Peptides against a protein of PDB entry 4GXB. Designs and how they scored, part 22

Target 1, 277 residues: chain A of PDB entry 4GXB
Amino acid sequence: VPTEEVSLEVLLSNGQKVLVNVLTSDQTEDVLEAVAAKLDLPDDLIGYFSLFLVREKEDGAFSFVRKLQEFELPYVSVTSLRSQEYKIVLRKSYWDSAYDDDVMENRVGLNLLYAQTVSDIERGWILVTKEQHRQLKSLQEKVSKKEFLRLAQTLRHYGYLRFDACVADFPEKDCPVVVSAGNSELSLQLRLPGQQLREGSFRVTRMRCWRVTSSVPLPSGSTSSPGRGRGEVRLELAFEYLMSKDRLQWVTITSPQAIMMSICLQSMVDELMVKKS

## One batch from the design tools (peptide; aimed at target 1 W210 V212 S214 L235)

Design b2_p15_2_s3 (made by RFdiffusion4, then SolubleMPNN; from b2_p15_2, 9 letters changed)
Fold by OpenDDE base, seed 2:
Structure b2_p15_2_s3 (fold): chain B 277 residues (1-277), chain A 15 residues (1-15)
Amino acid sequence: as target 1 above (277 residues)
Amino acid sequence: ELLLVEEFENPVFEA
């Protein structure tokens, strides 16, 4: 791609647009720095955020595709998909809420975390009771961003990334599930017919390994679900989990977001390694 | 048909 100056749109978690002038040859960090500069985010806080490739759904929700890697050219990465549904999103890239303290010290950092958290609550990524919701709304009306975040930090699935509904082989084969990643775990929420909502928590520290697989279903004569066109790639995330003492079991999630789930796992592992050092 | 497999060992695994 020839090096040219272009206008690139980067979205915040709430869908707010940030327009930056960058070169088509600018790498992920260059674009991130440009976004930070546009937002007046200080350099020492840039490392707490990352750029993500997402697909915007009809309802304005984001389906996370992957984190943009350092060597990537964000302009090329998003435009090469030739669909306006694909967007670049700025989001915090750490899991431990303790790092919020560092980010919240800065006005811009505080605003970014606040906007993200509001959005995550509105999207149902963070789970709230009716009473908690009332409290959050009251704080939002008062524009008390710090207090809002402090309350939000106590909520179920704060800091989690929620994925699109998918399928897992746990607890039963072909179970519809909603996966969320955060707090060094994968949370699998499921509702079986006639049953209450159940959640399986899979801590990263109990995963021996994980794998991402890409496959093409063979045309077996069985009823192809009407919506998947012939030849669609199936992505799976599988992890080997320590269910009990000396008992490892594979759990497999079938999802178009399997790559993103794996990226989340790696990111959580990396953060845990830093804490152990 | 299997196209790609990437496997990751977990260094923070607690046995």
Scores: peptide ipSAE 0.581, ipTM 0.945, DockQ to the pose 0.736
OpenDDE base, seeds 1, 3, 4, 5: peptide ipSAE 0.580, 0.579, 0.580, 0.580; ipTM 0.945, 0.945, 0.945, 0.945

Design b2_p15_2_s4 (made by RFdiffusion4, then SolubleMPNN; from b2_p15_2, 8 letters changed)
Fold by OpenDDE base, seed 3:
Structure b2_p15_2_s4 (fold): chain B 277 residues (1-277), chain A 15 residues (1-15)
Amino acid sequence: as target 1 above (277 residues)
Amino acid sequence: PLYLVEEVENPVFEA
């Protein structure tokens, strides 16, 4: 791609548009810096955020595709998909809520975390009780961002990334599940017919390994899920989990977001490694 | 056909 100056749209979690003038040849960090500059985010806080490629759904929800890598050219990465559904999103890229303290010290950082958290709650990524919701709304009305975040930090799945509904082979084969990544775990939520909501928590520290696989389904006359065309690539994330002492079991998630899930796992592992060092 | 895209050993695995 020839080097040209372009206007690139980067979205915040709440859908706020940040327009930056960048070069088509600018790498991810260059674009991130441009976004930070546009927002007046200090340089020392840039590292707490990343750019993500997402697909915007009809309802405005974001389906995370992947984190943009350092070598990528965000302009090219998004435009090459030739669909307006694909967007670049700025989001915090750490898992431990303790890092919120650093980010919240800055007005812009605080605003970013607040906007993200509000959005995550509105999208149902963060789970709230009725009472908690009332409290959050009250704080939102008062625009008490710090207090809002402090309350939010205590909520179930705070800081998690929620994926689109998919399928897992746990606890049973072909179980419909909603996967969320956060707090050094994968949470698998499922509701079997006539049963209460169940959650499987898979801590990263109990995963021996994980893998992403890609397959092309053979044209078997079996009912393709209504949304999958014949020959659509099937992605799976599998991880080997320590279920009990000396008992490892593979858990497999079938999802178009398997790559993103693996990125989350790696990111959580990386963060844990930093803490252990 | 099944293709292995990536396999990662977890360095923070606690046995």
Scores: peptide ipSAE 0.542, ipTM 0.921, DockQ to the pose 0.794
OpenDDE base, seeds 1, 2, 4, 5: peptide ipSAE 0.541, 0.542, 0.540, 0.540; ipTM 0.918, 0.921, 0.920, 0.918

Design b2_p15_3 (made by RFdiffusion4)
Pose (drawn by RFdiffusion4):
Parts: C-alpha cells; structure tokens; sequence
Structure b2_p15_3 (pose): chain A 263 residues (1-190, 198-221, 229-277), chain P 15 residues (1-15)
C-alpha cells in the first residue's frame, strides 16, 4: 500500500470513538501506540491491550473477527473489507484478572477496564440475573470506578470473551450453544460444559471451500479440540462457527499466557 | 469436504 496519512477510528469496547492519524503503511504496534498516545495511556501499559477487528451488529454489539497480528496493517485490514460494519476495537488482551492490578494503578488504564466491564455487563458477556443487573447499574452510580471493578471481578464470566451463538457436537450432534473463552477454558452453554485449556492436546480449524452465496461466498468453519475427557481417553469436540478462527486465537492466547506464567 | 486451515499442539497439555 502506498504510504499516505489517513484518519482511523478505533472504538473502545463500549463504542466510544478514538480518532488517530496514522499511515496506511503503519503496522499494528504503530497504530496501538498512536491510540495509547491519544488516550494518554502510559507506554508501560500498552502490552496489556490489543487491537481487534470486529463486525458491529445493528444493536451496536461487536462480533470479534480476529486479534490483529504484528505484521498486519490495521488501516488496510479494515478498509479492504469495503463495509462500514467492520471496525477496529481496543480491548484488554490478557486473561488472568491478576493483571488488572497492574492496569488499575494508572487512571487511564482503570478508565479503560471500567468502560469495557460496563459494556461486558450490558451485552451479557458477564452473566448476571435481571435483579443483579439492576443492582449493578445502581452501584455504578454510587461507587468509585475502582470499587465497581473490584466487585465486577467476582461476577460470573468476568474476563471472558463471548462468541455469536453457534452449534457444537457436545453433548449431542448439532446442539445450539453459546461459547465463551476465559479463565483458561472454553465454556459451552447449551446446561453447561467447561473445557480446560490444559486438557486440550491440540485443536484444529477447518473450512469448506467457498460456496456460492445463498456477492459474498460462504464457508462452513469448524473449530475442533481434542479433549482429555478422563484418564487415557481423548475425545474430539467440534464447534461449528463463523468465528472458529477467533476461538482458535483465544485458545492460543490462553495457552501462551499459561506458559509465560509457568516460565 | 473440509480443508485444514491450522493445527495446533498444546504445549500446556496435561495428561
């Protein structure tokens, strides 16, 4: 791509706009640093956040497509799709909530975690009852951002990433499920199954050839993971999802974080 | 028919 200065909108998890001037040839880290500079996020906290490509739904919710890799050009990644529904999003990119402590030591970092947690509750990524949700919106007005976040860290699925509804062959073939990734596991809500990352020997991402539109082709995508169900018993679990690659990225990210910790 | 896009072995696997 010829080098040229352009304006790029990067959204926070709640949809707040962050406008940055970047080059068409800037890579992911360059764009991330420009967003951090605009938000006044310290350099030493940039590593706790990443940029994601998402599809914004009609209701404003985001369906995550992929985390942008180091070699990618974010302006090209989003513009090449030729659709205003696709957005670049900044979101925390770690899994263990112990890292929230490092981020919350800074006002901007705390503000970012607060904003995405409020959005996570509003969009049902964090699981609460109707009554609890009512209480939370109230506590939100009455408590500091820090206090609100400490409470949110104890809520079901805090720190998880939620995927569009899809199907899986667990427990039975073609079961409708909602899959979420977090806390070193995949959660399948059918009843529920919890599949620990440490019990996955491997996982595979498969695709059909592109098919004519039922002007975009369609592809059947699957994420299958080989799971240690019990001693010396491995069983494949298959999820059929257009977001199979994002699920695979989350599994790799969670495995990588476990290994960094182990080291 | 299905094509393999990626295959990943888990270094954190626990048997």
Amino acid sequence: VPTEEVSLEVLLSNGQKVLVNVLTSDQTEDVLEAVAAKLDLPDDLIGYFSLFLVREKEDGAFSFVRKLQEFELPYVSVTSLRSQEYKIVLRKSYWDSAYDDDVMENRVGLNLLYAQTVSDIERGWILVTKEQHRQLKSLQEKVSKKEFLRLAQTLRHYGYLRFDACVADFPEKDCPVVVSAGNSELSLQLREGSFRVTRMRCWRVTSSVPLPSGGRGEVRLELAFEYLMSKDRLQWVTITSPQAIMMSICLQSMVDELMVKKS
Amino acid sequence: SMNLLSFTENPAFES

Design b2_p15_3_s1 (made by RFdiffusion4, then SolubleMPNN; from b2_p15_3, 9 letters changed)
Fold by OpenDDE base, seed 3:
Structure b2_p15_3_s1 (fold): chain B 277 residues (1-277), chain A 15 residues (1-15)
Amino acid sequence: as target 1 above (277 residues)
Amino acid sequence: ELLLVGEFENPVFEA
């Protein structure tokens, strides 16, 4: 791609648009710096955020595709998909809420976390009770961002990334699940027929390994589940989990977001490694 | 057709 100056749109979690002038040859960090500059985010806080490639759904929700890697050219990465549904989103890129303290010290950082958190609550990524929701709304009305975040930090799945509904082979084969990544775990929410919603928590520290696979299903003459065309690529995330003492079991998640899930796992592992050092 | 995209060992695995 020829090096040209272009206007690139980067979205915040709440859909706020940040337009930056960048070169088509600018790498992810260059674009991130441009976004930071546009927002007046200090340089020392840039590392707490990343750029993500997402697909905007019809309801305006974001389906995370992947984190943009350092060597990537964000302009090329998004435009090469030739679909307006793909967007670049700025989001915090750490898991431990303790890092919020660093970010919240800055007005811009605070605003970014606030906007993200509001959005995550609105999208149901952060789980709230009715009373908590009332409290959050009250704080939002008062524009008490710090207090809002402090309350939000106590909420279930705060800081989690929620994925689109998918399928797992646990606890049963072909079980519909909603996967969320955060707090050094994968949370699998499922509802079996006639049962209440249940959650399986898979802590990263109990995962021996994980893998991502891609497969093209053979045209089996059988029931095409409505929506998967013949020959669609099937992505799977599988992890080997320590279920009990000396008992490892593979759990497989079938999802178009398997790559993103793997990225989350790696990111959580990396953060844990930093804490152990 | 199955393609292995990647396999990752977990350094923070606690046995």
Scores: peptide ipSAE 0.529, ipTM 0.918, DockQ to the pose 0.805
OpenDDE base, seeds 1, 2, 4, 5: peptide ipSAE 0.527, 0.528, 0.528, 0.528; ipTM 0.917, 0.918, 0.918, 0.917

Design b2_p15_3_s2 (made by RFdiffusion4, then SolubleMPNN; from b2_p15_3, 9 letters changed)
Fold by OpenDDE base, seed 3:
Structure b2_p15_3_s2 (fold): chain B 277 residues (1-277), chain A 15 residues (1-15)
Amino acid sequence: as target 1 above (277 residues)
Amino acid sequence: ELRLVGEFENPVFEA
């Protein structure tokens, strides 16, 4: 791609648009720095955020596709998809809420975390009770961002990334699940017919390994899920989990977001490694 | 056709 100056749109979690002038040849970090500069985010806080490729759904929700890698050219990465549904999103890229303290010390950082958290709550990524919702709304009305975040940090699935509904082979084959990644775990929420909502928590520290696979379904006359065209690539994330002492079991998630799930796992692992060092 | 996209060992695995 020829090096040209372009206007690139980067979205915040709440859909706020940040327009930056960048070169088509600018790498992910260059674009991130440009976004930071546009937002007046200090350089020392840039590392707490990343750029993600997402698909914007009709309802405005984001389906995370992947984290943009350092060597990538964000302009090319998003435009090459030739669909306006694909966007670049700025989001925090750490898992431990303790790092919020560093980010919250800065006005811009605080605003970013606040906007993200509000959005995550609105999208149902963070689970709230009725009372908690009332409290959050009150704080939002008061624009008490710090207090809002402090309350939010205590909520279930705070800091999690929620994926689109998909299928897992746990606890039963072909079980519809909603996967969320955060707090060094994968949470699998499922509702079996006639049963209450159940959650399986899979801690990263109990995963021996994981893998991502891609397969092309053979044209078997079996009912393709209504949204999958014939020959659509199926992605799977499988992880080997220590269910009990000396008992490893594979759990497989079938999802178009399997790559993103794997990225999340790696990211959580990396963060844990940093903490152990 | 099944293709391995990636396989990852977990260095923080606690046995």
Scores: peptide ipSAE 0.553, ipTM 0.937, DockQ to the pose 0.791
OpenDDE base, seeds 1, 2, 4, 5: peptide ipSAE 0.547, 0.548, 0.546, 0.550; ipTM 0.935, 0.935, 0.936, 0.936

Design b2_p15_3_s3 (made by RFdiffusion4, then SolubleMPNN; from b2_p15_3, 10 letters changed)
Fold by OpenDDE base, seed 3:
Structure b2_p15_3_s3 (fold): chain B 277 residues (1-277), chain A 15 residues (1-15)
Amino acid sequence: as target 1 above (277 residues)
Amino acid sequence: ELLEVASYENPVFEA
């Protein structure tokens, strides 16, 4: 791609548009810096955020595709998909809420976290009770961003990334699940027939390994699940989990977001490694 | 056809 100056749109979690002038040859960090500059985010806080490729759904929600890698050219990465549904989103890229303290010290950082958190709550990524929701709304009305975040930090799945509904082989084969990544775990929410919603928590520290696989299903004459065309690529995330003492079991998640899930796992592992050092 | 895209060993695995 020829090096040209272009206007690139980067979205915040709440859908706010940030337009930056960049070169088509600018790498992810260059674009991130441009976004930071546009927002007046200090340089020392840039590392707490990343650019993500997402697909905007019809309801305006974001389906995270992957984190943009350092060597990537965000302009090319998004435009090469030739679909307007793909967007670049700025989001915090750490898991431990303790890092919020660093980010919240800055007005812009605070605003970014606030906007993200509001969006995550609105999208149901952060789980709230009715009373908590009332409290959050009150704080939002008062524009008490710090207090809002402090309350939000206590909420279930704060800081989690929620994925689109998918399928897992746990606890049963072909079980519909909603996967969320955060707090050094994968949370699998599922509802079996006639049962209440249940959650399986898979802590990263109990995952021996994981893998991402891609497969093309053979045209079996069997019932194509609505929405998967014949020959569509099937992505899977499989992890080997320590279920009990000396008992490892593979858990497989079938999801178009398997790559993103793997990225989350790696990111959580990396953060844990930093804490152990 | 199954292709392994990537595999990872977890350095923070606690046995």
Scores: peptide ipSAE 0.592, ipTM 0.939, DockQ to the pose 0.805
OpenDDE base, seeds 1, 2, 4, 5: peptide ipSAE 0.591, 0.592, 0.592, 0.592; ipTM 0.939, 0.939, 0.939, 0.939

Design b2_p15_3_s4 (made by RFdiffusion4, then SolubleMPNN; from b2_p15_3, 9 letters changed)
Fold by OpenDDE base, seed 3:
Structure b2_p15_3_s4 (fold): chain B 277 residues (1-277), chain A 15 residues (1-15)
Amino acid sequence: as target 1 above (277 residues)
Amino acid sequence: ELLVLGEFENPVFEA
C-alpha cells in the first residue's frame, strides 16, 4: 500500500468516534499514539490501552475479532476487510482492576474508563443487580465518574470481555455457552434444558495449555445449523484444564472468536507473569 | 482439514 495520509476512525467503547490523521504505513503504536494525542491522553498511560479490530453488530454491539498487533498497519488491517462493519476500537488492555488507579489519576484516563464501563454495563458484560443498576444510574446522573468506577469495580465480571454466544463441549457436547474472559479466567455461562443458568469458571492458573484450531467441516448431509454455510471455517479454542488433583481434561469452545479468546488468555497470562516477577 | 493456528503452554500453570 502506498504511504499516504489518511483519516482513520477509531471508536471508543461507547461508540464515540475519534478521527486521527495517520499514514497508511503507520503501525499500531503510531496510530495508538495519534489517538492518545487526539484525546490528550498522557504518554505514560498509552500502554494501558490497545487497539482492537471489532465487528459492529446490527445492534451496535462490538464483536471483538482480535487485538491489533504491534507490527500491523491498522488502516490496512481494517480496510482490507472491505466491510464497513469492521471497526477499530480503543479499549483498556489490562485485567487487574488495580491498574485502574493509575489510569483514573488522569482526567482523560478516567473518562475512558468511565465510558468503557458504562458501555460494558449497558451491553450486559458487567452483571448488575437491580439495586446496583439504580445506584450506578444515580452516579451516572451525577457524573460522579470516580464513584461510579469504584462501585463498578465490585461488580461481577467487571473488566471482562464478553463474547458472542457459542458452543462448548463442556459440560455436555454441543452445549450453548456464553464465554467471558477476565479476572484470569474464562467464564462459561450455560443453561441446560430445564435448568437454571450456571457458570463454569476456568481459572487460567489451572490451564496447562491451550490451542486454536481451524477446520473446514466436511459437507455432512445432516443438520445444517441455520447460518453456517457449507464449507465455513470452524474455529475452536481448546484448553487442557486441571479439573481436580492429577485430572486434566480438554475443554473445547467452538467460536468464530476463538482467536480473540486465545489472545485474552495470553494477555491474562502475560499480566500474571508480570505480577510474579 | 484441521489446522493448528497456535499452541500455547501456560507458564503460570499451577499443577
Scores: peptide ipSAE 0.614, ipTM 0.961, DockQ to the pose 0.791
OpenDDE base, seeds 1, 2, 4, 5: peptide ipSAE 0.612, 0.613, 0.609, 0.609; ipTM 0.960, 0.960, 0.960, 0.960

Design b2_p15_4 (made by RFdiffusion4)
Pose (drawn by RFdiffusion4):
Structure b2_p15_4 (pose): chain A 263 residues (1-190, 198-221, 229-277), chain P 15 residues (1-15)
Amino acid sequence: VPTEEVSLEVLLSNGQKVLVNVLTSDQTEDVLEAVAAKLDLPDDLIGYFSLFLVREKEDGAFSFVRKLQEFELPYVSVTSLRSQEYKIVLRKSYWDSAYDDDVMENRVGLNLLYAQTVSDIERGWILVTKEQHRQLKSLQEKVSKKEFLRLAQTLRHYGYLRFDACVADFPEKDCPVVVSAGNSELSLQLREGSFRVTRMRCWRVTSSVPLPSGGRGEVRLELAFEYLMSKDRLQWVTITSPQAIMMSICLQSMVDELMVKKS
Amino acid sequence: SVPASNHLFHNPAFV
């Protein structure tokens, strides 16, 4: 892509706009640094956040397509799709909430975690009852951002990434499920199954050939993971999802974080 | 033409 200065909108998890001037040839880290500079996020906290490509739904919710890799050009990644529904999003990119402590030591880092947690509750990524949700919106007005986040860290599925509803062959073939990734596991809500990353020997992403539109082709995508169900018993679990690649990226990210910790 | 894909990942944290 010829080098040219352009304006790029990067959204926070709640949809707040962050406008940055970047080059069409800037890579993911360059764009991330420009967003951090605009937000006044310290350099030493940039590594706790990443940029994601998402599809914004009619209701404003985001369906995550992929985390942008180091070699990618974010301006090109989003513009090449030729659709205003696709957005670049900044979100925390670690899994263990112990790292929230490092981020919350800075006012901007705290503000970012607070903003995405409020949105996570609003969009049902964090699981609360109708009554609890009522209380939380109230506590939100009455407590500091820090206190609100400490409470939110104890809520069900805090720190998880939620995927569009899809199907899986667990427990039975073609079961409708909601899949979420977090806390070193995949959660399948059918009843529920919890599949620990450390019990996955491997996982595979498969795709059909592109098919005519039922001007965009369609592809059937699957994410299958080989799971140690019990001693010396491995069983494949298959999820059929247009977000199979994002799920694979989350599994790799969670495995990588476990290994960094182990080291 | 664009062929189908099959990508396999191995988990180094496996038990």

Design b2_p15_4_s1 (made by RFdiffusion4, then SolubleMPNN; from b2_p15_4, 8 letters changed)
Fold by OpenDDE base, seed 5:
Structure b2_p15_4_s1 (fold): chain B 277 residues (1-277), chain A 15 residues (1-15)
Amino acid sequence: as target 1 above (277 residues)
Amino acid sequence: SVPGVDEVFENPVFE
C-alpha cells in the first residue's frame, strides 16, 4: 500500500478523542509518539502507555481485543476490520501502582491517569463501597486529581482490566464468570444461583504455563448457542495452576478475549521479571 | 471441534 498521510482517531479510556495526522506506514510506536505529542506528554513517559485495539459496545463500553504490537500499522489494523465499532485506545500499560508516582509528576500524565481511573470506576472495573464512592465524588468535584488517585490506588481491583462476561470450567463446568487481570493475578468472579458472589484469585506465580487455543466448532446439530453464527472461532485460555502442594490443575476460560487475557498474563510476567532483575 | 492454533507459554516466574 502506498504511504499516505491520514487522520487517525485515538481514544482515551474515557472516550475522549485524540486526532493525529500520521502515515499509513507508521508503526505502533510512531502513532503512540504522535498521540503523545498531541497531548503534550513528555517522551520519557511514553513507555508507560500502550495502544490497544478495542470493540466499542452499544453502551459505549470497550471490549479489549488485543494490544497493538510494535510491528503493526495501527491505521491498517483498525481500518482493515471495516467496522466503526473497532477503535484504538490509549491506556497505561503497567501493573504496579508504584509507577503511578512517575507518571503523576507530569500534568499530562496525571490527567491521563485521572481520566482512566474515573472511567474505570464508572464502568465498575474498580470496585467501590458507597462510602468510598462518596469520597471519590467529593474529590472529583474539587478537581483534586492527586488525592483522587491516592484514594483510588487503595481500592479493590485498582489497575485491573475487566473482561466481558464469559465461561470457565472452574469451580464447575460451564460457570459464568467475570474475569479481571491485575496485580499479577487473574480474578474470576462468579455468582451461582442462590449463592453469594465468589471470587477465585489465580496468582501468576502459581501458573506453570498457559495456552491460547483457537478452534472451529464442528457443525453438531445440537445447541446453537444464541448469537454464535455458524463457523465462529472459539477462543480459550487455559492455564495450569498449582492448587495445592504438588497438585496442578488446568483451568479453562472460554472467551473471545482469550488473546487479550494471554497478553495480560505475559505483560504481568514481564513486569515481574523486571522486578527480579 | 477442529483443533486450530494452540500456543503454549511457559512461565519463567512460576514458583
Scores: peptide ipSAE 0.476, ipTM 0.870, DockQ to the pose 0.625
OpenDDE base, seeds 1, 2, 3, 4: peptide ipSAE 0.473, 0.473, 0.475, 0.473; ipTM 0.868, 0.868, 0.868, 0.868

Design b2_p15_4_s2 (made by RFdiffusion4, then SolubleMPNN; from b2_p15_4, 8 letters changed)
Fold by OpenDDE base, seed 3:
Structure b2_p15_4_s2 (fold): chain B 277 residues (1-277), chain A 15 residues (1-15)
Amino acid sequence: as target 1 above (277 residues)
Amino acid sequence: SVPGQDIVFENPVFE
């Protein structure tokens, strides 16, 4: 792609559009810096955020596809998909809420976290009770961003990334699940017919390894799920989990977001490694 | 099933 100056749209979690002028040859960090500059985010806070490729759903929700890698050209990455549903989103890229303290010290950082958190709550990524929701709304009305975040930090799945509904082989084969990544775990939520919501928590520290598998389903006559066109790549994330002492078991998640899930796992692992060092 | 390509990640923080 020839090097040209282009206008690139980067979305915040709340859908706010940030337009930046970049070169088509600008790498992810260059674009991130441009976004930071546009937002007046200090340089020392840039590292707390990343650019993500997402698919915007009809309802405005974001399906995270992957984190843009350092060597990527965000303009090319998004435009090459030739679909307007794909967007670049700025989001915090750390998991430990302790890092919020660093980000919140800056007005812009605070605003970004606030906007993200509001969005996550609205999208149901962060789980709230009715009373908590009332409290949050009150704080939102008062524009008490710090207090809002402090309350939000205590909420279930704060800081988690929620994925689209998918299928897992745990606890049973072909179980519909909603996977969320955060707090150094994968949370698998499932509701079986006639049963209450169940959650499986899989801590990263108990995962020996994980794998991403891509396969092309053979046209077997019987899997008439009408909507899966012939030739769709099936992605799976599998992790080997220490269920109990000396008992490892593979858990497999079938999801188009398997790559993103893997990225989350790696990111959580990386963060844990930093904390241990 | 066409043998899928597997990318395996070892977890250094496994306990």
Scores: peptide ipSAE 0.501, ipTM 0.900, DockQ to the pose 0.618
OpenDDE base, seeds 1, 2, 4, 5: peptide ipSAE 0.497, 0.501, 0.499, 0.499; ipTM 0.900, 0.900, 0.901, 0.899

Design b2_p15_4_s3 (made by RFdiffusion4, then SolubleMPNN; from b2_p15_4, 9 letters changed)
Fold by OpenDDE base, seed 3:
Structure b2_p15_4_s3 (fold): chain B 277 residues (1-277), chain A 15 residues (1-15)
Amino acid sequence: as target 1 above (277 residues)
Amino acid sequence: SIPGVDLVFENPVFE
């Protein structure tokens, strides 16, 4: 792609559009800096955010595809998909809510976290009780962003990324699950027939390794997952988990978002490594 | 299935 100046749209979690003028040759960091400048986000806070490629669903929800890597050209990455449903989204890129304190000290940072949190609650990524919801709404009406965030930080799955419904082989084969990543874990929520909602929590520190697998299903009368056509690529995330002392077990998640899940795992690992240093 | 590429990641924070 020839180098030229273009207008690139970057979305915030709340759907707010940030238009930036960038070069087609600008890498992810360049675009991120442009977005930060447009928002008046201080340079020292840029590192707390990342650009993500997402697919906007019909209901306006975002299905995260992957984090844009440093070497990528965001303009090319999004436009090459030739679909308007693909967007670039700015989101915080850390997991530990302690880092919110740094970001919240700045008005723009506070606004970004607030907008993201509101969106995550509205989308059901953050789980709230009726009473908590009432409290949050009250704070939202008062535009008490700091208090809103402080309450939100206590909520279940605060800071998690929620993935689209998929399938796992745990606790049994072909279990429909909803996976969420956050707080140094993968949360697998499932409802088996006749059972209440169950959650499996898989802490990253108990994962020996993980893998992403790409495969093409063979035509089989019984193995066609609903909605997948013949010849579609199947992505899987598998991790080897320490279930108990000296007992490792592989857990496999079949999801088009397997790559994104892996990115989340790596990101959580990286953050933990930083904390240990 | 036709096997594809497997990307394996070791976890340095494994306990």
Scores: peptide ipSAE 0.500, ipTM 0.906, DockQ to the pose 0.629
OpenDDE base, seeds 1, 2, 4, 5: peptide ipSAE 0.497, 0.499, 0.500, 0.499; ipTM 0.905, 0.906, 0.906, 0.906

Design b2_p15_4_s4 (made by RFdiffusion4, then SolubleMPNN; from b2_p15_4, 8 letters changed)
Fold by OpenDDE base, seed 5:
Structure b2_p15_4_s4 (fold): chain B 277 residues (1-277), chain A 15 residues (1-15)
Amino acid sequence: as target 1 above (277 residues)
Amino acid sequence: SVPGTDEVFENPVFE
């Protein structure tokens, strides 16, 4: 494709639009730098953020598809899908909240973290009590961004990515679950009929390995799941988990976001490796 | 199901 100058829309977590002029041949880092420049984010903070491909739902929520890789051309990656529901989103790309301190020192970094955190709370990605919600709203009304973030950092699932409702084979087959990734774990939340909300925490350090599987279901006449068109690819994330001493068990999550979940696992592993060095 | 592609990742931080 010949190199051309184009206008590319990049969204913040809250849906704020950032328009940048880039080349069709610009790679992910080039586009990220253009977005940073547009926002007046300093170069030394660019590494704390990444570009993600997401699908915008009807309610305006984002379903994360994957992180854009370094070799990708974001303009091509998003436009090739030929659907306006696909967007590029800027989001922080680290897990340890200690790195917030570096980002918060800059006005633009602070604003980005604040906007992301507000959005995550509004979308229910960060779990809050009624009292905590009241406190957060008070701080938001005062526009006390630093204090807001300090309180938010103490909240359950701060810094987590929440996925769309999916299915797992744990604790039993075909369990509907909501998966969240963060703090070096996968959190699986489920509510079985007549039961309280349960959460399974799967720490990355207790995963021996994981895999992503892509398969095409055979046309079985009977399982017309109404929403899955004929020939849709089924994605699964499976991980082998140390349940107890010397007892490994595979846990399988069936989700169209299995790739994104795997990317999160790898990213958490990478961050842990940096901490060990 | 027809087997598709499998990508396996070994975890270097496994304890």
Scores: peptide ipSAE 0.464, ipTM 0.859, DockQ to the pose 0.624
OpenDDE base, seeds 1, 2, 3, 4: peptide ipSAE 0.462, 0.463, 0.464, 0.462; ipTM 0.857, 0.858, 0.857, 0.858

